# Ledger of designs, part 2: peptides against a protein of PDB entry 7AL2

Target 1, 85 residues: chain A of PDB entry 7AL2
Amino acid sequence: YEIMLIRPKTIDDINYVVDQVLEESNPVILDLSFLEKESPANFKLAGEKIKQMRSNYGAEALLLSRCNDKNLIIIAPKGVSLVRK

## One batch from the design tools (peptide; made by RFdiffusion4, then SolubleMPNN; aimed at target 1 G47 K51 N71; its pose is not in this set)

Design b1_p29_3_s3
Fold by OpenDDE base, seed 3:
Structure b1_p29_3_s3 (fold): chain B 85 residues (1-85), chain A 29 residues (1-29)
Amino acid sequence: as target 1 above (85 residues)
Amino acid sequence: SKKEEEIIELGKFLGLSEEEIEYTLEELL
């Protein structure tokens, strides 16, 4: 698999993340800081999509970094485990 | 703290479990 890196800015970007996780089975490292600042609606949508992937498809997610200009999250598809030591 | 609350809220927003949120708090604070 590949690890995708993206800072989503549009709905198309959000759907791209969903496709990568569910269809391609690729983990994605996301920076949601753009959506959080620029589009409350799309930020909410991104969160809902992440919840759905976790609830319905067994995806896992963890927060990686949080500060004033960063909102980093990793989401992994079922079959790729996120392991903490 | 304010930062802790922000992380907790963000975790809940993303549907993270309590365990995942706790790990985040340990790692990011």
Scores: peptide ipSAE 0.331, ipTM 0.791, DockQ to the pose 0.789
OpenDDE base, seeds 1, 2, 4, 5: peptide ipSAE 0.274, 0.264, 0.266, 0.308; ipTM 0.763, 0.769, 0.767, 0.783

Design b1_p29_8_s2
Fold by OpenDDE base, seed 1:
Structure b1_p29_8_s2 (fold): chain B 85 residues (1-85), chain A 29 residues (1-29)
Amino acid sequence: as target 1 above (85 residues)
Amino acid sequence: KLEELEELVKEYEKYNLGDIYKEALEEFK
């Protein structure tokens, strides 16, 4: 598999993340800082999609970094385990 | 930083992301 890195800015970007995790089975390092700052509606949508992937498809999510200018989360498809050491 | 994470958990609950930040918070306790 490949590991994707994206800072989504649009709904298309959010759907791209969903496609990578569920259809391509690729982990995604996701920076939510743009949506959090610029679009509360799309930020909410992104959160809903992430929760759905975790609840319904066995995806895992792990916080990597949260600061003033970034909000990094890794999302892994079912079968790719995330381990915090 | 611990207190900051506690605030973030509450903030992100409405975005369905609270659990992710809560797990991170447990690491700092």
Scores: peptide ipSAE 0.524, ipTM 0.848, DockQ to the pose 0.890
OpenDDE base, seeds 2, 3, 4, 5: peptide ipSAE 0.520, 0.520, 0.517, 0.521; ipTM 0.846, 0.845, 0.844, 0.846

## One batch from the design tools (peptide; made by RFdiffusion4, then SolubleMPNN; aimed at target 1 R54 A59 L62 I73; its pose is not in this set)

Design b1_p30_3_s2
Fold by OpenDDE base, seed 2:
Structure b1_p30_3_s2 (fold): chain B 85 residues (1-85), chain A 30 residues (1-30)
Amino acid sequence: as target 1 above (85 residues)
Amino acid sequence: VEEAVKELEELASKTLEELKKEEEEKKLEE
């Protein structure tokens, strides 16, 4: 599999993340800092999509870094295990 | 924005089982 890196800016980008996780079975490291600052609505939408992927498709998610200039989360499909040590 | 950030952080830190349980509870309340 591939690990995708993206800083989503639009709804299409959010849907791209969903497609990568669910259809391509690729983990995605996404930086939500743009949506957090520029579109609270789309930021919330991204969160809902992550929740759906976890609840309904067995995806896992871990917060990698949260600070002033970045909001990094990794989302892994069902077949990829994420471990925090 | 801050509430959305906190919600996302909480979401990312929860286990899959916890999120599934919360979703089931939400559906029961709907």
Scores: peptide ipSAE 0.034, ipTM 0.484, DockQ to the pose 0.357
OpenDDE base, seeds 1, 3, 4, 5: peptide ipSAE 0.030, 0.031, 0.023, 0.032; ipTM 0.457, 0.446, 0.429, 0.468; seeds 1, 5 fail the geometry check

Design b1_p30_7_s1
Fold by OpenDDE base, seed 4:
Structure b1_p30_7_s1 (fold): chain B 85 residues (1-85), chain A 30 residues (1-30)
Amino acid sequence: as target 1 above (85 residues)
Amino acid sequence: MDEVKELAKELFGENFEVWEEDGKYYARGL
């Protein structure tokens, strides 16, 4: 699999992430800081989609970093294990 | 690309490579 990096800015970007995880089975490393600051609605949407991927498709999500202007999350498709050491 | 480079910088520090292939973005530390 391929690991994609993205800092989503639009709904299209969010949907692209969903496609990468669910359709292509690629892990995605996200920076949600743009949405968090610029679009509360889309930030909420992104969170909801992450929850849906976890609940309905067996995806895993791990918070990598949350601080000033950083909101880094990795989302892995079913079958890819995420472990924090 | 600029936002991806910033993300890569956060993940890998100052020494990294970023590239685009078929509309997808990738990075690695050097």
Scores: peptide ipSAE 0.192, ipTM 0.705, DockQ to the pose 0.033
OpenDDE base, seeds 1, 2, 3, 5: peptide ipSAE 0.175, 0.187, 0.169, 0.177; ipTM 0.690, 0.695, 0.676, 0.686

